# Ledger of designs, part 107: peptides against a protein of PDB entry 5A53

Target 1, 230 residues: chain A of PDB entry 5A53
Amino acid sequence: LVENVKQALFIPGQSCNKNLHDIMVDLSALKKPDMKRFNRKNDIHPFEDMSPLEFFSEKNDCSLMVLMTSSKKRKNNMTFIRTFGYKIYDMIELMVADNFKLLSDFKKLTFTVGLKPMFTFQGAAFDTHPVYKQIKSLFLDFFRGESTDLQDVAGLQHVISMTIQGDFQDGEPLPNVLFRVYKLKSYKSDQGGKRLPRIELVEIGPRLDFKIGRIHTPSPDMVTEAHKKP

## One batch from the design tools (peptide; made by RFdiffusion4, then SolubleMPNN)

Design b2_p13_7_s1 (from b2_p13_7, 6 letters changed)
Fold by OpenDDE base, seed 1:
Structure b2_p13_7_s1 (fold): chain B 230 residues (1-230), chain A 13 residues (1-13)
Amino acid sequence: as target 1 above (230 residues)
Amino acid sequence: SDDDDLIVRSKPL
């Protein structure tokens, strides 16, 4: 079965600034080679009119899109969009907090393009709460595509960690999602004449704290169609 | 406040 790897399109909105551009470049580097970026700004307001995104999905054959916008109300906003049959499936606004770190803020490590990251999720709400379930589904879909069998452990280079920042109760604001990227480093430890393989996780960036914004959920009919295995 | 409309809150299950 040829895994149908979903293609991503990164779109700078009209309000895209240098910081968002840099974040876009760094995050999209993790999606190579299955990524396109627009160089021109596009005036798109996805929660007002979705038609331009459906057009771009079809025209670029991309079922994943990320719109980069910034305003006083929605600073450093990354709108993640998924399409099914080039129609909007779901959308979520994830606003990057000002404490972000770029790849340039970390020790430059070489990475192999096309290796799939392993994901780790911290927080029970990723399996119980609808919004965090959508975030989990989105990021798994964005970087892994379809669930292949056992991720060839021999090809494991990156770990993406997603953590819900603290506990919350009903009616409280949804905590941020902490996005972290690590590289696995194997060291040969010379402890006591036995070379034990030591694996260390080294943060490589980007480091992003996501504040949750607006959400569009799919229709029940579209959920049913999207989950039909061929 | 205008900021309250941006806060996604947990809905009771």
Scores: peptide ipSAE 0.064, ipTM 0.670, DockQ to the pose 0.026
Fold by OpenDDE base, seed 3:
Structure b2_p13_7_s1 (fold): chain B 230 residues (1-230), chain A 13 residues (1-13)
Amino acid sequence: as target 1 above (230 residues)
Amino acid sequence: SDDDDLIVRSKPL
């Protein structure tokens, strides 16, 4: 069963500003061609009423959504939403810290659109802690393109690194997640007559530090239905 | 306080 590539919809909220728009453009570029963007602001409050998001999921045939909002309490907030059967599966708020870098802040490198990134996760909590497990699952699901059997090694161009910023104990605030994007660059080394292939990681952006906000977890029934492979 | 609701804390395992 070739799983249909999940389409992403990027939605500017009513409070979306230029910085969030620029972040949206740069992050959504990594999801091309499997993305749509709204050009108009939409007044959506997903933790108060989820119905507008379910409507947009169905109308646009998108099982992934990102709502861009900003307030004094929730600055540069990216709400990531997943749907199953056009119903809300899960949601998570990820607030972008002010130290973000755009693609324009890095050396412009050409990349092939539609190549599946490799992921690296740093921090044991990505495998043990429910919130970080959800983040890991979300990002793997979000950027998982077509699984073609032959593309694994020959098509590797991008590495997405996600790091938990430090250790934490029970009852402590959850550390930020550091999001970094690298391009694999192959060089021919001309050292000593043997052309050894050298591979380097070059950061290409965007660079985002995510503060974790509110979460919505799926019902046990929806988890069971979503894991039923047809 | 209204700020405590904004901080997601680790739940005890």
Scores: peptide ipSAE 0.062, ipTM 0.671, DockQ to the pose 0.026
Fold by OpenDDE base, seed 4:
Structure b2_p13_7_s1 (fold): chain B 230 residues (1-230), chain A 13 residues (1-13)
Amino acid sequence: as target 1 above (230 residues)
Amino acid sequence: SDDDDLIVRSKPL
């Protein structure tokens, strides 16, 4: 089954600032060509009223949305939204820490647009804890592109790494998720007349540390419908 | 407090 590539819509909220705009530009560049960006600020409060996002999902044919907002309480907040049948499936607030790096902070490297990244997840909670399972599912869904049965290894250019920042116990605040993007570089090493293929990972950005905020989870019925293969 | 609503905590098992 070839799933259609999910389209992403990036939405500046009313409180969107320059830093969030720059982060939006850089993160959305990784989703090219399957992304749209609004140029105007929109007054959207998704945890108060979800209906404007459902309207934008349908109008733009986008099942992925990212709302950019910033306040004293929720600084550099990226709300990631997924829809199913243009209805809200799930939402998660991911606040970008102040230590972020933009693409301009790294050595500019050429890359082919539309190549699927490989993902790596570090931390057992990505497979056990509901919130980190949702984050894993979201990012895989966001960047997966067309489902092909064969990952063409020849087309592998990028690795997205997601790491849970440390261990946590029950009742403790959830650790941040460290988002990193690497380009694969192949080198031919000549060691003693044997050319060994060497692969190096070079960070290309953006570098984002996500603090977890509010979450909306789908109803059990909507989960069942969304997992039905057509 | 209104600030506690910002901190997602692990649910006790």
Scores: peptide ipSAE 0.057, ipTM 0.669, DockQ to the pose 0.026
Fold by OpenDDE base, seed 5:
Structure b2_p13_7_s1 (fold): chain B 230 residues (1-230), chain A 13 residues (1-13)
Amino acid sequence: as target 1 above (230 residues)
Amino acid sequence: SDDDDLIVRSKPL
């Protein structure tokens, strides 16, 4: 069963600003062609009422949504939402730190649209801590293109790196997640007449440091249903 | 130009 590629909907909230718009454009470019963007602001408060998001999920046939909002308390907030059967499965607020970099801040590199990125996760908590497990699951699900059985190494152009920023103890604030995007640059180095294949990682952006905000976790029943392969 | 991007118009709530 080739699982259909999950479609993403990017929604500017009422408080969406220019920076969030620019971040939205750049992040959504990595999800092309499986992405839609609203051009109008929508007054949505997902942690108060989820029904508008369920409506948008169904009406746009998008199981992934990103709501762009900004306030004094939650500056540059990207709320990532997943739906199952057009019902809210999970949500997480990821606030972009002010040190963000856009694609325009990096050397423009030609990339092929629709290539599946490889993910790398740095930090043991991505496998052990429930919040970071959700983040890992979300980003894998979000950028999971067509399941080509062959990770054709020849088709690997992008690496998305996600790093937990430092260690933390119980009761401490959860460290930020450092989101980085690299392009694999293959070049032949001429070393003394031997052409050695060399691969370099070139950062292409966007560069985002995510502060973790509010979380909605799925019900046990929805977890069971979402993991049932048809 | 933002025009070449798949822009879905928000349906009014």
Scores: peptide ipSAE 0.015, ipTM 0.499, DockQ to the pose 0.030

Design b2_p13_7_s2 (from b2_p13_7, 6 letters changed)
Fold by OpenDDE base, seed 4:
Structure b2_p13_7_s2 (fold): chain B 230 residues (1-230), chain A 13 residues (1-13)
Amino acid sequence: as target 1 above (230 residues)
Amino acid sequence: SSDDDLIVRSKPL
């Protein structure tokens, strides 16, 4: 069963600043054409009241949302929300570190809108730890384009790389997740009269280091319903 | 677990 492409809604919170706006613009550009942005700030506190987000999910037909807020405690905070039947499924706060780079910091390359990125995940915890499994699921879901059974290799232009920044033990703070975006560039190398195909990865941005914040997890019943296959 | 186990539907069946 091919599910329709999930639509994303980017919401500036009341505390959204210029840096968060610029990050929002650049990250949302990767989700085109399946993206909407609000132009006005909205006073939303998703860990206090989720009802406004459920309302926006239904009204905009968006099962993905990103709330942009910033405070002293949670600087450059991107709250990623997923809905199931327009009800909150899960939420995660991902705070962008100050070392971020925008698309303007990289060489502008032409790209085709709507092509599905390839993902790479670095760190065993993406398969074993519940928080990193949620992050893996979220980003796969967020940037998954049209569900084609055939990955057309000819359509592969982007790689999204997600890396856990170092090892950690139980009870330690969760390491940051390093978000990187690359374009595949094909070259013909001439080595000794043999043209070998060469593929290089060129970073295109944005570059974001995510600090993990608060998390909301679905009920077991909602997990069962959301994973049902026909 | 395959990446298929991480797929969350947006709507009920």
Scores: peptide ipSAE 0.414, ipTM 0.881, DockQ to the pose 0.769
Fold by OpenDDE base, seed 1:
Formats: C-alpha cells, structure tokens, sequence
Structure b2_p13_7_s2 (fold): chain B 230 residues (1-230), chain A 13 residues (1-13)
C-alpha cells in the first residue's frame, strides 16, 4: 500500500508581513498541485498550543503545514509541521535571513508543475546530527510527490540543494542551512560536429538562508508507528 | 534507498 501524496497547507500567522507572504507564494509554487494556502491571517502559536494546527490538519486533510510568522526574536519565521494521524509529529522553526531572493529576482524559466525535485545535501551533519537529520527528513518528505516507479531521469527538471553553512563544534550555535533551487537545462553543445548533451544547473529561486529555531520531536512510540511499513 | 527510511507515514497502518 503506497500512501497518497502528502498535501501541504500554508498558513499566514497574525504577524505575517509582505516579505513572508512573497516567500510563502514562491515556496508553495514548488509544491503544486499538492498545496493549499490560506488567504486570511490566523492567530496560531504552535509551541504554546498545538490544537489549532491539529484541527487544520484534519479539516484540510493536510499532513504538512507551514506557518508564516515574524517577531523581533524570530524574524521571517517559517514553522514547518508534520502530522501523524492528524496529531503533531514534529515541528521546526526555520527563520529566513534578510538576504533572501524571490523567483522574480531570477530569469524566469518555465518548469513543469508536479515534477519531483532531486535533493542534494552538503554537510556531514545531515547524516549524524539529530537536528540536521530532522531537516533532511522534513524536506525529502515535503517534496516527495507521487511515487512513480521510474525515477525517470527524463522527468528530472529541478535540483534542490541544501548546504550547512560551515563547520561547527559541540556547544556552538547551529550553522544556517542554505536552500537553493536549480533547473536542469539541457544544451546541445556543438563541439567539433558532435552534439554532446551538456546539462547545466541554472538557479531559479527562491534563495533562502535558514536560521534554525525551536524544535518539537515526536515520542518514541509515535516514531515507531510512523515508520511502520505495510 | 537509504533516504526512504527518513520518510514517515502521515496516517496509521
């Protein structure tokens, strides 16, 4: 039994501003057609009360949620939430740095809606450190899309790159995660009469540097249930 | 793949 494609719900919080709205629009475009977006602001504080998010998960049949909030302490904050049986599984705050770029800041390239991105992860901590393992799991899950038997290389149009910004030691602040989106562009290079297929990566946006904030992790029992294979 | 083990279900079996 293959689970249906996970649906994402994008929620503007009460403190959502124009910049966060624009970021939400651009990031949610990568999740089409498996995305819903609220047009109204909602007063939700997920680390104080999770019940409103569980209610929205069930009512919208969305197991992925992104809450857009901003404060002095947590500027441009994207809270990513996953649910299991419409109960909170995990949460992570990812604050977008002020150096962000929107899709409008790049040369507009056409892309096919609904194609799965390929992920690349740069930094050993994505495989070893609990927080970066959660980020890796979250983004792979968020953009997984339809299980097609053929990872048809022919269908690959997008690469999402996630890089840990530098090395860190125990007790140091966790480095930012650099989120980058590329389109695969096929060129026919005429070198010496042989048309060699050349593939280039072209950045298409958005460009986001994520500062890590608060985290909620599931209970061991919920982890066991969520990893059960049919 | 090793990455498939990082994917969680959204609903109980």
Amino acid sequence: as target 1 above (230 residues)
Amino acid sequence: SSDDDLIVRSKPL
Scores: peptide ipSAE 0.530, ipTM 0.916, DockQ to the pose 0.891
Fold by OpenDDE base, seed 2:
Structure b2_p13_7_s2 (fold): chain B 230 residues (1-230), chain A 13 residues (1-13)
Amino acid sequence: as target 1 above (230 residues)
Amino acid sequence: SSDDDLIVRSKPL
């Protein structure tokens, strides 16, 4: 049994500002049609009380949530939440650095809504380090879309690239994750009467550098239940 | 694929 496409709920927190709102709009556009956005601010502190998020998960049938908050300590903070049976499975704070670019900063390209992005991960820590493994899992899950066996390469419009910004050692601050979105653009080059297919990656945005914040991890029992296959 | 093992269910079986 293939599970239905996970729905995402974007929640402005009480401290949500214009920049975060714009980021929310742009990032959520990549999750259409499987996305809801609240227009009202909600006073939610997920690392203090998770119950409001569990309530919203159940009420909206959204197993993915993104809380938008900003403070001096946690500027432009996107808390990504997953639920299992409408209970919190995991959470991660990803703070957007000030160098972000919106979709409006790029050449507007039409894209088909609902197409599954291809992911690329750059950095060995995505496979070895628990935090980066969680990030990889989260983003793969967040943008999985419909399980079409037809990975028709012809239908691949988007590439999402996630890069760990540099090397790090144990005990050092975790490097940022560079989030980049590209559109595959096919060109017909007419070179000497031979039409050579040229594929180019065009950045479409948003461009986000994520600083890693607080994390909540599931219990081993929840991991076991969430990984059960029929 | 190895990536399929990173995907979690949203609801119990």
Scores: peptide ipSAE 0.541, ipTM 0.918, DockQ to the pose 0.908
Fold by OpenDDE base, seed 5:
Structure b2_p13_7_s2 (fold): chain B 230 residues (1-230), chain A 13 residues (1-13)
Amino acid sequence: as target 1 above (230 residues)
Amino acid sequence: SSDDDLIVRSKPL
């Protein structure tokens, strides 16, 4: 069963600013061709009323959504939403720290559109802690391209690295998630007549440090339904 | 230049 590639919808909220717009453009570029962007602001408050997002999911045939909002309490907030059957499955607020870097801040490297990134996760909490498990699941789901059975090593151009920023104990604020995007560069090193293949990771952006905000978790019933293979 | 070609109009609620 070739799972259809999940489409992403990027939605400027009413409070969307220039920085969020630029971040939206750059992050959505990694999801090409499987993304849509709205050009108009929409007044959506997903933790107050989810109905507008369910409507947009259905009407745009997008099971992934990102709402771009900014307030004094939630600056540069990217609300990531997943739907199942056009109903809200889960939501998470990820606030972009002010130290973000855009694609323009890096050396422009040509990349092939539609190549599936490899993910790396750094931090044990990605496998143990419910919030970080949700983040891991979300990003894997979000950037899951076509299931080519051939992980053609030849097709690996991008690595997305997600790192939990430090250790934390119970009751402490959840550390930020450091989002980094690298391009694999193959260099033929001519060292002494031996062409050794050298692979280098070059950061290409965007660079985003995500502060975790509010979370909506799926009901146990929705979890069971979403894991049912058709 | 934002790739204007990928900008979908928001549907009215």
Scores: peptide ipSAE 0.026, ipTM 0.645, DockQ to the pose 0.030

Design b2_p13_7_s3 (from b2_p13_7, 5 letters changed)
Fold by OpenDDE base, seed 3:
Parts: structure tokens; C-alpha cells; sequence
Structure b2_p13_7_s3 (fold): chain B 230 residues (1-230), chain A 13 residues (1-13)
């Protein structure tokens, strides 16, 4: 049994501001058509009470959620939530640094909606460190889209790059994750009368540097159930 | 694949 494409729900929190709204719009555009957005602010504190998120997951049939909040301690905070059976599976706070760029800051390029991005991960900790493994899992799951057998190279339009910002040792603060989005652009180069195919990566945005915040991890039993293959 | 182990179900089997 192939599971249906996971739907994402974007939720403005009570402290959602214009910048967070703009970031929400731009990031959610990459998840179309498998995305819903609330137009109203909701007073949700997921690390105090998870029950409102479980209710929204079930009511909207969305197993992915993103809560947009901002405070002095947690500025531009995107809480990413996954559910299993409409119960909280995991959560992670990713705070967007002030140096962010919106889609409007880049050259507008037309793209086909609903194409699965290719991911690249830079940093050994994505394979070894539990927090970065969760981030890798989250983003791969979030943007997985439809499993089309014909992921032929002809269907590749987007590359999402995720980079750990520098090296770190045990007990040090976790480095930021640099989120970048590129479009593959095909050119015909005219070199000496021969048209050679050229492919370039063009940044299209948004550009986000994520500071890691609080994390919720699933119970071992829930991990076992969520990894069961038919 | 290693990627298949990173993907979790959203609903029980």
C-alpha cells in the first residue's frame, strides 16, 4: 500500500508578523498543491500543549504542520510538526535568521508546480548526529511529493541544498542549517558554431538560515510503528 | 534505500 502524498498545514501563531507571513507564503509555494494555509492567527504553544495541533492534523487531514511564531527569545520561529495517526510524532523549532531573502529578491522564473525537488545535504552530521538526522528526515518527508516511477532526469527542475554552517564538537551549540533553493536552467551555448547543452543552477529563493531550537522526539514504540513497511 | 529508512508513515498500517 502506497501512502497518499502528505499534506502540509501552515498555521500563523498569535505572534505571527508580516516577515513571518511572507516567509510562510514563499516556503509554502514549494509545497503546492499539497498545502493548506490558515488565514487567521491561532494561539498555539506546542511545547506546552500539543492537543490543538493533533486536532488540526485530524480535522484537516494534514500530517505535516508548520507553526509561525515570533518572540524576543525565538525570533522568526518555524515549528515543524509531523503526526502519526494524527498524534504528534516529532517537532523541531527552526528560527529564520534576519538575513533571509524572499522570492521577490530573486529573478522571477517560471516553474512547474508539483515537481519533486532533488535534495543535497552538506555536512557529515546529517548522517551521524540525531538532530541533523531528524532535520534531513523532516525535509525529505516534507517535500517528497508523489512517488512517480518516471523521476526521469527530464522531470528534475528544483534542487534544495541544506548545509550545516561549519564544524562543531560535542557540547558546542549546534550550527545553523543553510537552506537554499535552485532551479536547473538549460542553455544552448553557442561556442564556435556548435550548440552545446549547458545546465546551470540559478538560485530562486527563498534563502533561509535556520537556527535550531527546541525538539520533541517520538516514543520508541511510535518510531517502530511509523517505520513498519507493508 | 537509506532514504526509505528516513521516511516515516503518517498513519498506521
Amino acid sequence: as target 1 above (230 residues)
Amino acid sequence: SEEDDLIVRSKPL
Scores: peptide ipSAE 0.524, ipTM 0.913, DockQ to the pose 0.853
Fold by OpenDDE base, seed 5:
Structure b2_p13_7_s3 (fold): chain B 230 residues (1-230), chain A 13 residues (1-13)
Amino acid sequence: as target 1 above (230 residues)
Amino acid sequence: SEEDDLIVRSKPL
């Protein structure tokens, strides 16, 4: 079963600012061609009423949504939403720290649209802690392009790295997640007449440090239904 | 250009 590539909808909220718009443009570029963006601001408060998001999911046939909002309490907030059967499955607020970098801050490198990124996760909590497990699941699901059988090294262009910023104990604030995007650059090194293939990772952006905000977790029933392979 | 992006206009609520 080739699972249809999940479509993403990027929604500027009423409080969307220029920085969030720029972040939205850059992050959504990594989801091309499976991405839609709204140009108009929408007054949506997902943790108060989810109905507008369910409506947008159905009307745009998008199982992934990102709401861009900013407030004093939740500055540069990207609410990532997943739907199942156009109903809210899960939500997570990821607030972008002020130290973000846009694609324009990096050397422009040409990339092929639609290539599936490789993910790397740094931090044991991505496999053990429920919040970081949700983040891992979300980003894998979000950027999961067409399942090409061939993870052909020849088709690997991008690496997305997600790192938990430091260790934490129970009851401590959850560390930020460092989001980094790299392009694999092949170099032919002429060392002594032997062309050794050298691969380098070049950061291409965006660079985002995510502070974790509010979370909505799926019901046990929705988890069961979402894992049923047709 | 900003135009080449698959911009779906927000349907009014």
Scores: peptide ipSAE 0.026, ipTM 0.631, DockQ to the pose 0.030
Fold by OpenDDE base, seed 4:
Structure b2_p13_7_s3 (fold): chain B 230 residues (1-230), chain A 13 residues (1-13)
Amino acid sequence: as target 1 above (230 residues)
Amino acid sequence: SEEDDLIVRSKPL
């Protein structure tokens, strides 16, 4: 079953600044062609009223949304939203740390638009802890592209790496998630008359360290409905 | 296509 590629909508909030705009442009470029961006600021507060996001989901046929906001308490905040049947499924605030790097900070490399990235996850909590399980699910869903049973290895160009920054115990603040994007670069090495293919990972950006903020989780009923294959 | 912005829609007609 070829699942339709999930479309993403990037929304500048009222408090969106230049840095968030630049981050939005660079992150959304990885989702092309399956991405829309609003150019105008929208006064949306998802944790107070979700109705505007449900409206945008339906009107734009987008099951993925990213709201860009910034405040003193929640600086460089990217709220990631998923919908099911144009209703809010889940939300998570991911605040970008000030040490971010844009695509312009890296050597420009050509890439084919629309190729599915490979993901790597570093940290046991991605499989065990509810919040990191949600983050893993979200990013896999966001960049999944067309579900083909055969990943064409010849088409593999990008790797997205997500790392939990350190260990944590119960009751401690959740460590940041380190988001990194790499391009696969193939080289021919000549060692002793045998040409061995060498593959290197080259960072291409953006580089984002995400601090975890507020979370909305779906009801058990909505989880059951969203996992029913049609 | 006009971007379906809340600000555009919340303008009183």
Scores: peptide ipSAE 0.010, ipTM 0.516, DockQ to the pose 0.024
Fold by OpenDDE base, seed 1:
Structure b2_p13_7_s3 (fold): chain B 230 residues (1-230), chain A 13 residues (1-13)
Amino acid sequence: as target 1 above (230 residues)
Amino acid sequence: SEEDDLIVRSKPL
């Protein structure tokens, strides 16, 4: 049994501001058609009480959620939540740095809605460190789209790049994750009368630098159940 | 694939 495409719910928190709203709109555009957005602010504090998020997961049939909040301690905070059986599986706070760029800051390129992005991960810690492994898992899961056997290379339109910002040692603060979105642009290069296909990566946005905040991890039993294959 | 092992189910089997 192939599981249906996971639906994402974007939730503005009570402290959601214009910048977070704009970031929410741009990031959620990459998840179309498999996304919902609330227009009203909701007073949700997921690390104090998870019950409102479990209720929204079930009521909206969304196993992916993103809560948009901002405070002095956690400015431009995107809390990414996954559910299993409408119960909280994991959560991670990713705070957007002030140097962010919106889709409007880049040259508008037409793109087809619903195409699965290719991911690239830069930094060994994405495979070894538990926090970066969770981030890798989260973003791969969030943008998985339809399981078509034909990842037809012909259908590849977007590349999402995630880079750990520098090296770090044990006990040091975790470096930011640099989120970048590119479109593959095919050009016909006229070299010596042969039109060779040239592919260029063009940044399309949004551009987000994520500072890592609080994390919730699933129980070992929930991990075992969530990784069961038919 | 190694990537498929990083993806979790949303519902029980």
Scores: peptide ipSAE 0.512, ipTM 0.911, DockQ to the pose 0.912

